# Ledger of designs, part 105: peptides against a protein of PDB entry 4JHK

Target 1, 212 residues: chain A of PDB entry 4JHK
Amino acid sequence: EDYKIQSFDLETQKLLKTALKDPGSVDLEKVSSVIVDQSLKDQVFSREAGRICYTIVQAEAKQTNGSVFRRNLLNRLQQEFKAREETRKRSTQEWVCLVSFICNIFDYLKVNNMPMVALVHPVYDCLFRLAQSDALKNEEEVDCLVLQLHRIGDQLEKMNVQLMDELFNLLRDGFLLQEDLSSMGRLLLLEILEFRAGGWKLSDTAQKYYYS

## One batch from the design tools (peptide; made by RFdiffusion4, then SolubleMPNN)

Design b2_p17_4_s2 (from b2_p17_4, 5 letters changed)
Fold by OpenDDE base, seed 5:
Structure b2_p17_4_s2 (fold): chain B 212 residues (1-212), chain A 17 residues (1-17)
Amino acid sequence: as target 1 above (212 residues)
Amino acid sequence: SEDEELEKLIEEDLANF
């Protein structure tokens, strides 16, 4: 399988390719740090990063029955999650990259084809933060919120429908009551409200828009 | 199973989230 890693230098590309095929021959802590660092800068890469992470986890488990990569990856994610408010204050772009990365790890890093239960509340915490009034006024944060709900909303709802109901109550109130939303932000909120009401089903056009 | 054991380890790794 081909992975989109052309944005890295040649040495790092070699490192990642080796990690995907022979994880026991590389420094998996370094590999995890490289993936996380790039995901915090590039929201598009964060989706590919999820696939890469899953493959490395599976390869290491098969080769050595080890979990060094996963441990380093998840520890780094915990650190970034704990510092999320400071990250948001420093840079909206870095904050939405963090949310995107956590959501993509939730989406791709599955065991027995099931989401990790431990990531459910952290993901909801990020989405609830994006649904607060101070975040909804920022179109970049609304874009991130709506994108993640399109990608993993159906999975999250299956894990906890009560939290999803509470989240969408906030989104409904934001749409109806908040005065300082951008025009596009308001349209995106309406769209995602209708998307859930329609059973989380994407049209072919929407599929290309969100997953290209 | 091995997958179930791995899931438990992953959940433990995420305990501090």
Scores: peptide ipSAE 0.032, ipTM 0.664, DockQ to the pose 0.106
Fold by OpenDDE base, seed 2:
Structure b2_p17_4_s2 (fold): chain B 212 residues (1-212), chain A 17 residues (1-17)
Amino acid sequence: as target 1 above (212 residues)
Amino acid sequence: SEDEELEKLIEEDLANF
């Protein structure tokens, strides 16, 4: 199976490929750091990163029954999460990449076919931050928020419907009451409100947009 | 704190893996 890792230099690509096939032969802490670093720079890669991480976790489990990679990954992820406000202040782009990455890890890195419970609140915290008025006025943050909800909203709601209700109360209020939303931002909020109301099912056009 | 609780939850999830 091919992974989209062409954005890395050749040495790093080799490292990642080896980690995917023979995780015991590489420094899995370094691998995790490389993946996180790139995910913070490239939102497109952040999606692929989730799949890559899952594969490495499975490979290590099969090879050594170990969890070194996952431990290092989650530790780094927690570190970045804790620093999320500073990241947002420094770079909106890095912030939305961080959110995207956390959401993709939630989506792909399951334990016993279930989402990691430890990631539920961090994901919600990120989405709630994106739902604040100062974030909703930024189209890039709205794009990120709506994209993640399209991808994992149904799963996330199953984990905690109360938080999802609270989140969507903020989104509804933003849509209805916030004056400094962009036209596109307002349309995106409306769309996601309708999307949840429709049972988290994508239209044909939305499917192409969010999963292309 | 929330951070401490998150660390605990991560450890618990790791233990269940």
Scores: peptide ipSAE 0.028, ipTM 0.653, DockQ to the pose 0.879; fails the geometry check
Fold by OpenDDE base, seed 4:
Structure b2_p17_4_s2 (fold): chain B 212 residues (1-212), chain A 17 residues (1-17)
Amino acid sequence: as target 1 above (212 residues)
Amino acid sequence: SEDEELEKLIEEDLANF
C-alpha cells in the first residue's frame, strides 16, 4: 500500500516505511512524534497520518503484541489537547491542524470497526470550541469545523446525538445571529446545517454550490 | 477477545484525555 509521505525528508521517509512494515526495528516513540509534529503543521497530511497510524498500530500488535506506538501517539495527543487554548492563542493554523488531526485519529484508529469511545468527548470539545462566537468569526476555524463535520459528523452523532444537537444549535445561532461572520463562513455554516438535515449527505449540486 | 483487549488498552491510554 502506498502512503503519501513525500513531505518528509528521505531519512524520515525511510523511518516511516520501516515502521509500517517492521515496527519492532525502529524507535516508535520517535515515529509517533514525527507524525504528530508534521500533522500539527500540515492539515492536509493529518488525514493520511490517521491511516498511517492505524497501520503501524496493527503492525506492532501483530508483530510483538505491543502498543508502544499507540501509547506514545495518544499521550502526545492528550498533551496537545490539554494545551489547545494556548495553541489557539499562539497560532490559529496550528490549532486547526490539531483539531483536524484528532478528528482523523478518531476516524481511522478504530477498534472492531468502531470509533474509540475515549475520543468522543475530546472531539466534541474541539468542535464546540470552534463553534464559539470568537472562533466562528475566523474563516479558517469555520473551514476546519465544517470539514471535520463532513468527515466524521455522522459517526459522532451515532456516539452521542445529544451533543450533536447542542453543537448544531450553536451553529444555527451563529448563522442567524452572529454579525461578524465572513460571507464564506456564513455560507459554510448554512451548508453544514443542511448537510446534517439531509442525513449527512449532500447532492452534487449542493457540493458545487458551496465548495466550487 | 482481541478487540476487547485492544479497547481496554486504548481506554487506559486515554484515561486522562
Scores: peptide ipSAE 0.034, ipTM 0.672, DockQ to the pose 0.131
Fold by OpenDDE base, seed 3:
Structure b2_p17_4_s2 (fold): chain B 212 residues (1-212), chain A 17 residues (1-17)
Amino acid sequence: as target 1 above (212 residues)
Amino acid sequence: SEDEELEKLIEEDLANF
């Protein structure tokens, strides 16, 4: 399986590959830190980080029945989440990557095929932040918001339909009332509104775009 | 705060892992 780690230097790629196969032979705190750091810098990797993390978690569980990696990963994730407003002020790109990373962790790090309950509210908080007027005017933030909703919106709604309704009320209001949306941003909001209204069902073309 | 609540929730989830 291709984990799309080409953006790492060769040394880090080797570290990650070793963690995937023999997690007991590496510093899993370092591995988790490297993954989070790169996820904040590389949007492509940020979208794939969940799969890598899941594989390492499973490998460690199988090897030692341990959870050192997951604990360190979630601790670092929590630290970045706490600093999310500062991250947003510093770099829209890093902020968008952080949201993407959190959403992918939610999507892939499941326990007994169930999402981690602890991540539900943090994910919604990120999406609500992207749905505020000051964020909706930024096309990069709208892109992120719409992408995450395509990928995990159905799962999130199952966890809390009330929050999803409130979120989409903001999106509808943004689409209809906000004056400084870009034309593309407005189109993306319309598309995601229709996507949910259609039961979170993707066309073949949309499936290719969002999941390939 | 919401951030402190997240910490507690993560700890609870970790206990289930």
Scores: peptide ipSAE 0.027, ipTM 0.669, DockQ to the pose 0.635

Design b2_p17_4_s3 (from b2_p17_4 with D2E H5E I14L A17F)
Fold by OpenDDE base, seed 3:
Structure b2_p17_4_s3 (fold): chain B 212 residues (1-212), chain A 17 residues (1-17)
Amino acid sequence: as target 1 above (212 residues)
Amino acid sequence: SEDEELEELIEEDLANF
């Protein structure tokens, strides 16, 4: 399986590959930190980080029945989440990568095939932040919002339909009422509104775009 | 705060892992 780690230097790539196969032979705190750091800088990696993390978690569980990696990962994720507003002020790109990373962790790090309950509210908080007027005017933030909703919206709704309804009320109002949306931003909001209304069902073209 | 709540929820989830 291709984990799309080409953006790392060769030393870090080797570290990650070793963690995937023999997690007991590496510093898993360092591995988790490296993954989070790169996820904040590389949007492509941020979208794939969940799969990598899942594989490392499973490998460690199988090897030692341990959870050192997951604990360190979630601790670092929590730290970044707490600092999300500062991150957004510093770099919209890093903020969008952080949201993407959190959403992918939610998507892939399931316990007994169930989402981690601890991540539900943080994910919604990120999406609600992207749905505020000051964020909707930024096309990069709208892109992120719509992308995450395509990927995990159905799962999130199952966890809390009330929050999803509130979120989409904001998106509908943004689409209809906000004056400083870009034309592309407005189109993306319309598309995601229709996507949910259609039961979160993707066309073949949309499936290719969002999941390949 | 929401940040403190996240910390507590993560601790709970970690207990299930």
Scores: peptide ipSAE 0.025, ipTM 0.642, DockQ to the pose 0.624
Fold by OpenDDE base, seed 2:
Structure b2_p17_4_s3 (fold): chain B 212 residues (1-212), chain A 17 residues (1-17)
Amino acid sequence: as target 1 above (212 residues)
Amino acid sequence: SEDEELEELIEEDLANF
């Protein structure tokens, strides 16, 4: 199976390919750091990163019954999460990449076919931050928020419906009451409100937009 | 703290692997 890792230099590509096939032969802490670093720069890669991470986790489990990669990945992720406000202040782009990456890890990196419980609150915390008034006025943050909810909203709701209700109360209030939303931002909020109300099922047009 | 709780939860999830 092919992975989209062309954004890395050749040496790093080799490292990643080796990690995917023979994780015991590489420094898995370094691999995790490389993946996180790139995911913080490239939102498109952050989606692929989730799949890559899952594959490495599975490969290591099969090879050595180890979890070195996952441990290092989650430790780094926690570190970045803790620094999320600083990241947001420094770069909106890096912030939305971080959120995207955390959400994609939640989506792909499951334990016993279930989402990791440890990631539920961190994901919600990120989404709640995106749902604050100062974030909703930024179209890039709204794009990120809506995209993640399209991708993992149904799964998140299953984990904690109360938090999802609270989140969507903020989104509804933003849509109805916040004056400095962009036109597109307002449309996106409306769409996601309708999306959840419709049972988290994508329309044909939305499917193309979010998963192309 | 919330951070400590998160670390514990991560460790618990790791243990379930």
Scores: peptide ipSAE 0.028, ipTM 0.652, DockQ to the pose 0.892; fails the geometry check
Fold by OpenDDE base, seed 5:
Structure b2_p17_4_s3 (fold): chain B 212 residues (1-212), chain A 17 residues (1-17)
Amino acid sequence: as target 1 above (212 residues)
Amino acid sequence: SEDEELEELIEEDLANF
């Protein structure tokens, strides 16, 4: 399988390729740090990063029955999650990259084809933060919120429908009551409200928009 | 199973979220 890693230098590309095929021969802590660092800068890469992480986890488990990569990856994610408010204050772009990365790890890093239960509440915490009034006025945060709900909303709802109902109550109130939304932000909120009401089903056009 | 054991380890790794 091909992975989109051309944005890295040649040495790092070699490192990642080796990690995917022979994880026991590389420094998996370094590999995890490189992936996380790039994901915090590039929201598009964060989706590819999810696939890469899953493959490395599976390869290491098969080769050595080890979990060094996963441990380092998840520990770094915990650190970034705990510091999320400071990250948001420093840079909206870094904050939405963090949310995107956590959501993509939830989406791709599955065991027995099931989401990790431990990531459910952290993901909801991020989405609830994006649904607060101070975040909804920022179109970049609304874009991130709506994108993640399109990608993993159906999975999250299956894990906890009560939290999803509470989240969408906030989105409904934001759409109806908040005065300082951008025009696009308001349209995106309406779209995602209708998307859930329609059973989380994407049209072909929407598929290209969100997953190209 | 091996997958179930891995899932438990993953959940433990995420305990501090």
Scores: peptide ipSAE 0.038, ipTM 0.673, DockQ to the pose 0.105
Fold by OpenDDE base, seed 1:
Structure b2_p17_4_s3 (fold): chain B 212 residues (1-212), chain A 17 residues (1-17)
Amino acid sequence: as target 1 above (212 residues)
Amino acid sequence: SEDEELEELIEEDLANF
């Protein structure tokens, strides 16, 4: 199975491959750190990172009934979440990578086939931050917001529909009232509003309009 | 605070796993 880890150096690739097959033989704190670091630099990898993390968690559980990797991963995630405003100030790119990573962990790192409840509010906090006026004027942040809602919006709504309603009230207000949105940003907000209204599924007409 | 709540929730979830 290919986990798309070619962006790492050879030594790190070996480390990750070993963690996937024999997690008890490697430093799982180091593995978690490497995955988080790369996810904060590469938004594309952050999607794959979720799958990798889940696989390592499953492998460790089966091998030793342990949870060292998950604990270290979540501890690091918490640290990055706490520093999210500083990250945003330093680099929009790193900020959207962080949001993407948190959302992908929410998507993939399930327990008993259910999302981790502990991640629900942190995910919403990130999305609400992206829905503020100062973020909505930045296309990169709007891209991130819309992408995550496409990926996990339906799952997240099931966890807390009230928060989702509040979030989309902000998005609707942004679409209707904010004057300094880019043309693309405005289109993306409209698209995601329609996406949710359609039950988290675009109509054939809307799909053709936005993605053809 | 929100950060403190996150820490608590993570600890609770980890305790159940």
Scores: peptide ipSAE 0.027, ipTM 0.656, DockQ to the pose 0.638

Design b2_p17_4_s4 (from b2_p17_4, 6 letters changed)
Fold by OpenDDE base, seed 4:
Structure b2_p17_4_s4 (fold): chain B 212 residues (1-212), chain A 17 residues (1-17)
Amino acid sequence: as target 1 above (212 residues)
Amino acid sequence: SEDEELEKLIEEDLENF
């Protein structure tokens, strides 16, 4: 498989490629750090990062029966999560990248084809933060929120439907009651409300309407 | 705390792998 790692310098690309094929021959702590650092800068990469991480985890498990990479990855993720409010204050862009990365790890880093339970509450916490009034007024945060719900909303609901109901109550209230939403933000909230109501499905026509 | 709970959950998940 081809992995989109062109944003890295050649040395780092080589490191990542080696980690994917022969994880025992590289510093997996360094690899995890590099992936997290880049994911905090590039929201598009964060999705690819999920796939990369999963592959490295599988490769290490097969090669050495180890879990060094996953441990380092999750530890770093936890550190970033703990500091999420400070990150948000410093940079909205970094904050939405963090949320995107956590959600993508949840989506791709499966264990026995199941989500990691440890990530469920952190993901919800991030989404709930994005659903607060001070975040909903920022289109960048709304974009992130809606994107993640499109990607993993159905999975999250299966893990905890009560939290999902509470989250969508906030989104509905935001849509109906908050006055300082952008036009696009309001459209996105409406779309995601309809998306869940339709069983986490929208027609291609509806998708085009809301995102064109 | 939530931080402690997350740490425990991470460890539990790792132990189950």
Scores: peptide ipSAE 0.023, ipTM 0.636, DockQ to the pose 0.736; fails the geometry check
Fold by OpenDDE base, seed 2:
Structure b2_p17_4_s4 (fold): chain B 212 residues (1-212), chain A 17 residues (1-17)
Amino acid sequence: as target 1 above (212 residues)
Amino acid sequence: SEDEELEKLIEEDLENF
């Protein structure tokens, strides 16, 4: 299969390709760091990163029955998550990339064919942060929030419906009561409210937008 | 399993943040 890694230099591309095929022959800690670093810079890549990570995890498990990559990946993710408020203060773009990456890892990196339970609260914490008034006023954060809910909302709800209800209470209140939302932000909130109410199902047009 | 153990460790760490 082809992976979208053209944003990396040639040496790093080679490293990633080798990790995908022969993970035992590379420094998997370095590989994990490279993937996380790039995901924090490029939201588009963060989507691909989930798929790449899953493939490497599976390859290592098959080759050596190891979990070095996954462990390093998740440890780095924890570090970034811990620093999320500082990241948000420093750069909205990096913050949005972080959220996107965590959500995409949740989406792709399954354990026993199930979402990792350990990621449920971190994902919700990120989404709740995006649902606060100071974040809802920023269209970039609203875009991220709505995008992630379109992609993994159904899965998250299955993991914890109570948290999802609480989250959507905030979104409803934001839609109805917050005065400094952009027009687009308000429309996005309305859409996501309706999306969940409709059972997390997209039209063909929306499907292309969120999953292409 | 190893996966379950890892998840527990990560969960514990995250709860301590």
Scores: peptide ipSAE 0.031, ipTM 0.663, DockQ to the pose 0.113
Fold by OpenDDE base, seed 5:
Structure b2_p17_4_s4 (fold): chain B 212 residues (1-212), chain A 17 residues (1-17)
Amino acid sequence: as target 1 above (212 residues)
Amino acid sequence: SEDEELEKLIEEDLENF
């Protein structure tokens, strides 16, 4: 498989490529650190990062029955999650990258093709934070919220439909009642409300909007 | 199974979330 790692320097690219094929021959703590650091800066990479992480986890398990990479990755993720309010205050961009990364890890790091149960509440916590009034007024946060729900909303709902109902009650209230939403933010909220109502599938109207 | 054991280990790693 080809992995999108061109944003890294050549030495780091070699490190990542080796980790994907022969994880036992590299410093997996360093590998995890590099992946997390880049994911916190680049939301596009965070999607690829999930796939990379999954591959490394499986490769290490098969090669040595080890879990060094996963441990380091999840420990770092926990640290970032705990500091999420400080991160949000410091930088909206870093905050939405963090949310995106957590959601992508949820999406890709599956065991027996099943989501990790332990990530369900942390993911919902992030999404609920994005659904608060002070976040909904920021288009960048709304973009992130809607993007994640498009990617993993159906999976999350299967894990806890009650939390999803509560989340969408907030989104509906934001759409209907909040006055300081951007025009695009309001449109995105409407779209995601319709997306879920349609069984987590894009409507013809939405498809036309995004792809026309 | 091996997958179930791995899942348990992953869940333990995430205990602080």
Scores: peptide ipSAE 0.035, ipTM 0.669, DockQ to the pose 0.107
Fold by OpenDDE base, seed 3:
Structure b2_p17_4_s4 (fold): chain B 212 residues (1-212), chain A 17 residues (1-17)
Amino acid sequence: as target 1 above (212 residues)
Amino acid sequence: SEDEELEKLIEEDLENF
C-alpha cells in the first residue's frame, strides 16, 4: 500500500517508513508529533494521516501489544482540538487541516471495530464551527466541511442523528438565507444536502473523488 | 481496556474545555 508522504523531507520519510514496518525501533512519541505537525500544514497529508496512523497502531499492537503511538497521538490531537479557535484565527489552512485530521482519525482508528465514542462530539464541534455564518462565507472552510461529511457523515449520523439533523438545519439555512456565500460554496452546500437526502450514497465517480 | 480508559480520559478533558 502506498502512503502519501512526499511532502516530508527524506529523513522524515525514512522515519515514517520505519515506524510503519518496525515501530519498536523508533521513537513513537516523535513519530506522532511529526505526523500531527505535518497534518496541520499539508492538506494532502492531513487526509492520509488517519490511514498512516492506523497502520502504525496495528503494527505496534502486533509487535509488542503496545499502544504508545496511539496514546501520544491522541494526547496531541486533544491539545490541538482545545486550541482550535486560536488555530482558526492564526490560519484558515491549519484549521481546516486540523478538522480533516480529526475526522480521518475518527474514520480509521477504531476501538473493537467501532468508532471512538470520545471523538464523536469533538468531530461534531468542528463541523458545527464550520457551519457558522462566519465560516460558511469562506470557501476553504465550506470545502472542508463538505469533504468531511462525504467521508464520515454516514458514520457520524449513526452515532448521533440529533446532532446531524441540527447540523444540516444550519447548512440548509446557510444555503437559503446567507447572502455572502461564494458561488462554489453555495453549490457545495446544495450537493451535500442532496447527498444526505439520498441516504449518503455516492456515484462511482463521486466515490473516487472523495475517497481516492 | 486501555483503549476504553484512553477514551474516557479524552472525553473528560474535552468536557472540561
Scores: peptide ipSAE 0.032, ipTM 0.666, DockQ to the pose 0.112; fails the geometry check

Design b2_p17_5_s1 (from b2_p17_5, 9 letters changed)
Fold by OpenDDE base, seed 4:
Structure b2_p17_5_s1 (fold): chain B 212 residues (1-212), chain A 17 residues (1-17)
Amino acid sequence: as target 1 above (212 residues)
Amino acid sequence: SFTGMEEILARIKELLS
C-alpha cells in the first residue's frame, strides 16, 4: 500500500515505513507524536492519518500483541482535544486540521469492526463547536464541518442519533437565522441538511433538484 | 435549481477528492 508521507523528511519517512511493517523495532511513542504533529499542520495528511494509524495498530497487535502506539496516539489526541479552544484561537487552520484528524481516527481506528465509543463525544463536541455562530461565519470552519459530516455522519449517527438531531437543529437554525453567513456557507449548510435528509447520500431526487 | 448549487456540489467533490 502507498501512504502519502512525502511531507516528512527522509529520516522521518524511514521511521514511519518501519513502523508500518516492523513496529516493534521503533519508538512508537515518537511515531505517534510525529503523526499528530503533522496532522495539525497539513489538512491533506490529516485526512490520511487515520489509515496510517490503523495500519500501525494492526501491525503491532499482530507482531507483539501490543497496543503501545494506540495508547500513545489516543493520549495525545485527548490532550489536543482538551486544548481545542486555545488551538482555535491560535490558528483556525490547526483547529480544522485537529477536527479532521480526530474524525479520521474515528473513521479508521475501529475495534471489533466498530467505532471506538470513547471517541463519539469528542467528535460530536468538535462538530458542535463548528456549528456555533462564531464558527459558522468562517468559511474554513464551515468547509470542515460539512466535509466531516459527509465522511462520517452516517457512522456517527448510528452511535448517537439524539446528538445528531441536536447538531442538525443548530445547522438548520444557522442556515435560516444567522445573518453574517457567506452565501457559500449558507449553501453548504443547505446541502448538508439535504444530504442527511436523503439518508446520507445524494439521491436521484436530490441530484435532479440541485442540477436542474 | 438554486443559483450556485452546482458550484457548491463541485466544491464538495473537490474537498472529498
Scores: peptide ipSAE 0.016, ipTM 0.599, DockQ to the pose 0.020
Fold by OpenDDE base, seed 3:
Structure b2_p17_5_s1 (fold): chain B 212 residues (1-212), chain A 17 residues (1-17)
Amino acid sequence: as target 1 above (212 residues)
Amino acid sequence: SFTGMEEILARIKELLS
């Protein structure tokens, strides 16, 4: 299986490849730090990072029955999450990368095919922050919000439907009432409202185009 | 991601048609 790690230098690529196959032979704290750092710079990579992290977790569990990588990863994520407001002020791009990464970890790091309960509230907290008026006026943040809801909204709703209802109340109000939304931002909000209303499913036409 | 955004835009187009 191929992983999209071309953005790393050759030495780091080697480190990651080794971690994927023989995690016991590398510094897993360093590996986790490298993945998080890159995920904060590249939102596209953050999606791949989730898959990479899952593979490393599984490999370590199989090899040593250990969880050093997962522990280090989650600790680093928690640190970044706590500093999310500072990150947002410093760089919108890094902020949306952080949200994307947390959501992707939620999506991929499953235990017995179930999401980690501990990540539910952090994910919702990020999405609620993106749903605030000061964030909705920024198209980059709206893009991130809507994309994550497309990816994991159905899973999140299963974990806590009340929070999802509250979140979508904010999105509805933003769509209807907020004056400084971009045209695209408003369209994105409309789309995600309809997407959830349709049971988190694409139309038959869209489904056929992208998944058939 | 780029792919994700294209999917969303396609859905929006359907809603507007």
Scores: peptide ipSAE 0.019, ipTM 0.612, DockQ to the pose 0.026
Fold by OpenDDE base, seed 2:
Structure b2_p17_5_s1 (fold): chain B 212 residues (1-212), chain A 17 residues (1-17)
Amino acid sequence: as target 1 above (212 residues)
Amino acid sequence: SFTGMEEILARIKELLS
């Protein structure tokens, strides 16, 4: 499998490859830290990191029935989540990478083939933050919001439909009422509103509308 | 798929440019 780790230096690539195949032979705390650090800096990687993490988790579970990697990963993720406002203030790029990474972990790192319940509220909290007026005016944040909802919206809704309704109320209000949205941002909001309305699928009508 | 969604967003952006 291609885990898309080409953005790392060769030494780190070797570390990650070893973690994927023989997690017991490496420092899994270090591995988790490296993955989180890179996910905060690299948008492409942050979107793919969930698959890598899942593979490492499964490999460790199979090898030793351990969960050292997952524990360290989630601990670091919790730390970054707690500091999310500071991160957003410092760097929009790092902020959207953080959101992307958290959502990606939610998507891939399932327990008993189910999403991790503990991640539901953190994910929603991030999406709600992106849905605030000060964030909706930033195209990069809107892009992130819409992308994540496309990827995991249906799963999140199954976990808590009330929060999803509240979130989309904000998105609808933003689309209709917010004055300083870019044309692109407004279109993206409309698209995601219709996407959910269509059962988290693109309808033929919507396809024609947006791509005619 | 995730890749598909990125493509969709890119196409939307292209239409608005």
Scores: peptide ipSAE 0.016, ipTM 0.573, DockQ to the pose 0.026; fails the geometry check
Fold by OpenDDE base, seed 5:
Structure b2_p17_5_s1 (fold): chain B 212 residues (1-212), chain A 17 residues (1-17)
Amino acid sequence: as target 1 above (212 residues)
Amino acid sequence: SFTGMEEILARIKELLS
């Protein structure tokens, strides 16, 4: 299987390819750092990063029964999460990349086909931050919020329905009461409200309304 | 999970332009 790693230099590409095939022969701490660094800069890569991380985790477990890669990955992710407010202040783009990466790791890194419980609260914390009034007025943050809820909302709700209810109360209030939302932002909030109300899917009528 | 969200967002933006 081919992975989209053309954005890396040739030396790093070789490192990643080796990690995918023979994780025991490379420095897995370095591999995890490289993947995190790129994911924090490129939101498009974050989806591919999830697949790559899953493959390396599975390969290491099968080869040596080890979890060095996953441990280093999660440790680095926790460091970035703790600094999320400073990241948001510095750059909206870097902030949404961080959120996207955390959500994609939640989506792909599963144990026995189950999400990692340790990531549930960090993911919700990020989504709640995106649901605040100062974030909802920024189109880039609204795009990120709605995208993640479409990707992992159903899985996340199964982990904690009470937090999901609270989150969507904020989104409803934003849609109805916040005056400085863009037309796009308001439309996206309405769409995601209907998406959840329909069991994390759209009815035929809603599909025609939003996407025809 | 809902796939192709990036394309859907692009389509929505196109419709509102």
Scores: peptide ipSAE 0.017, ipTM 0.591, DockQ to the pose 0.025

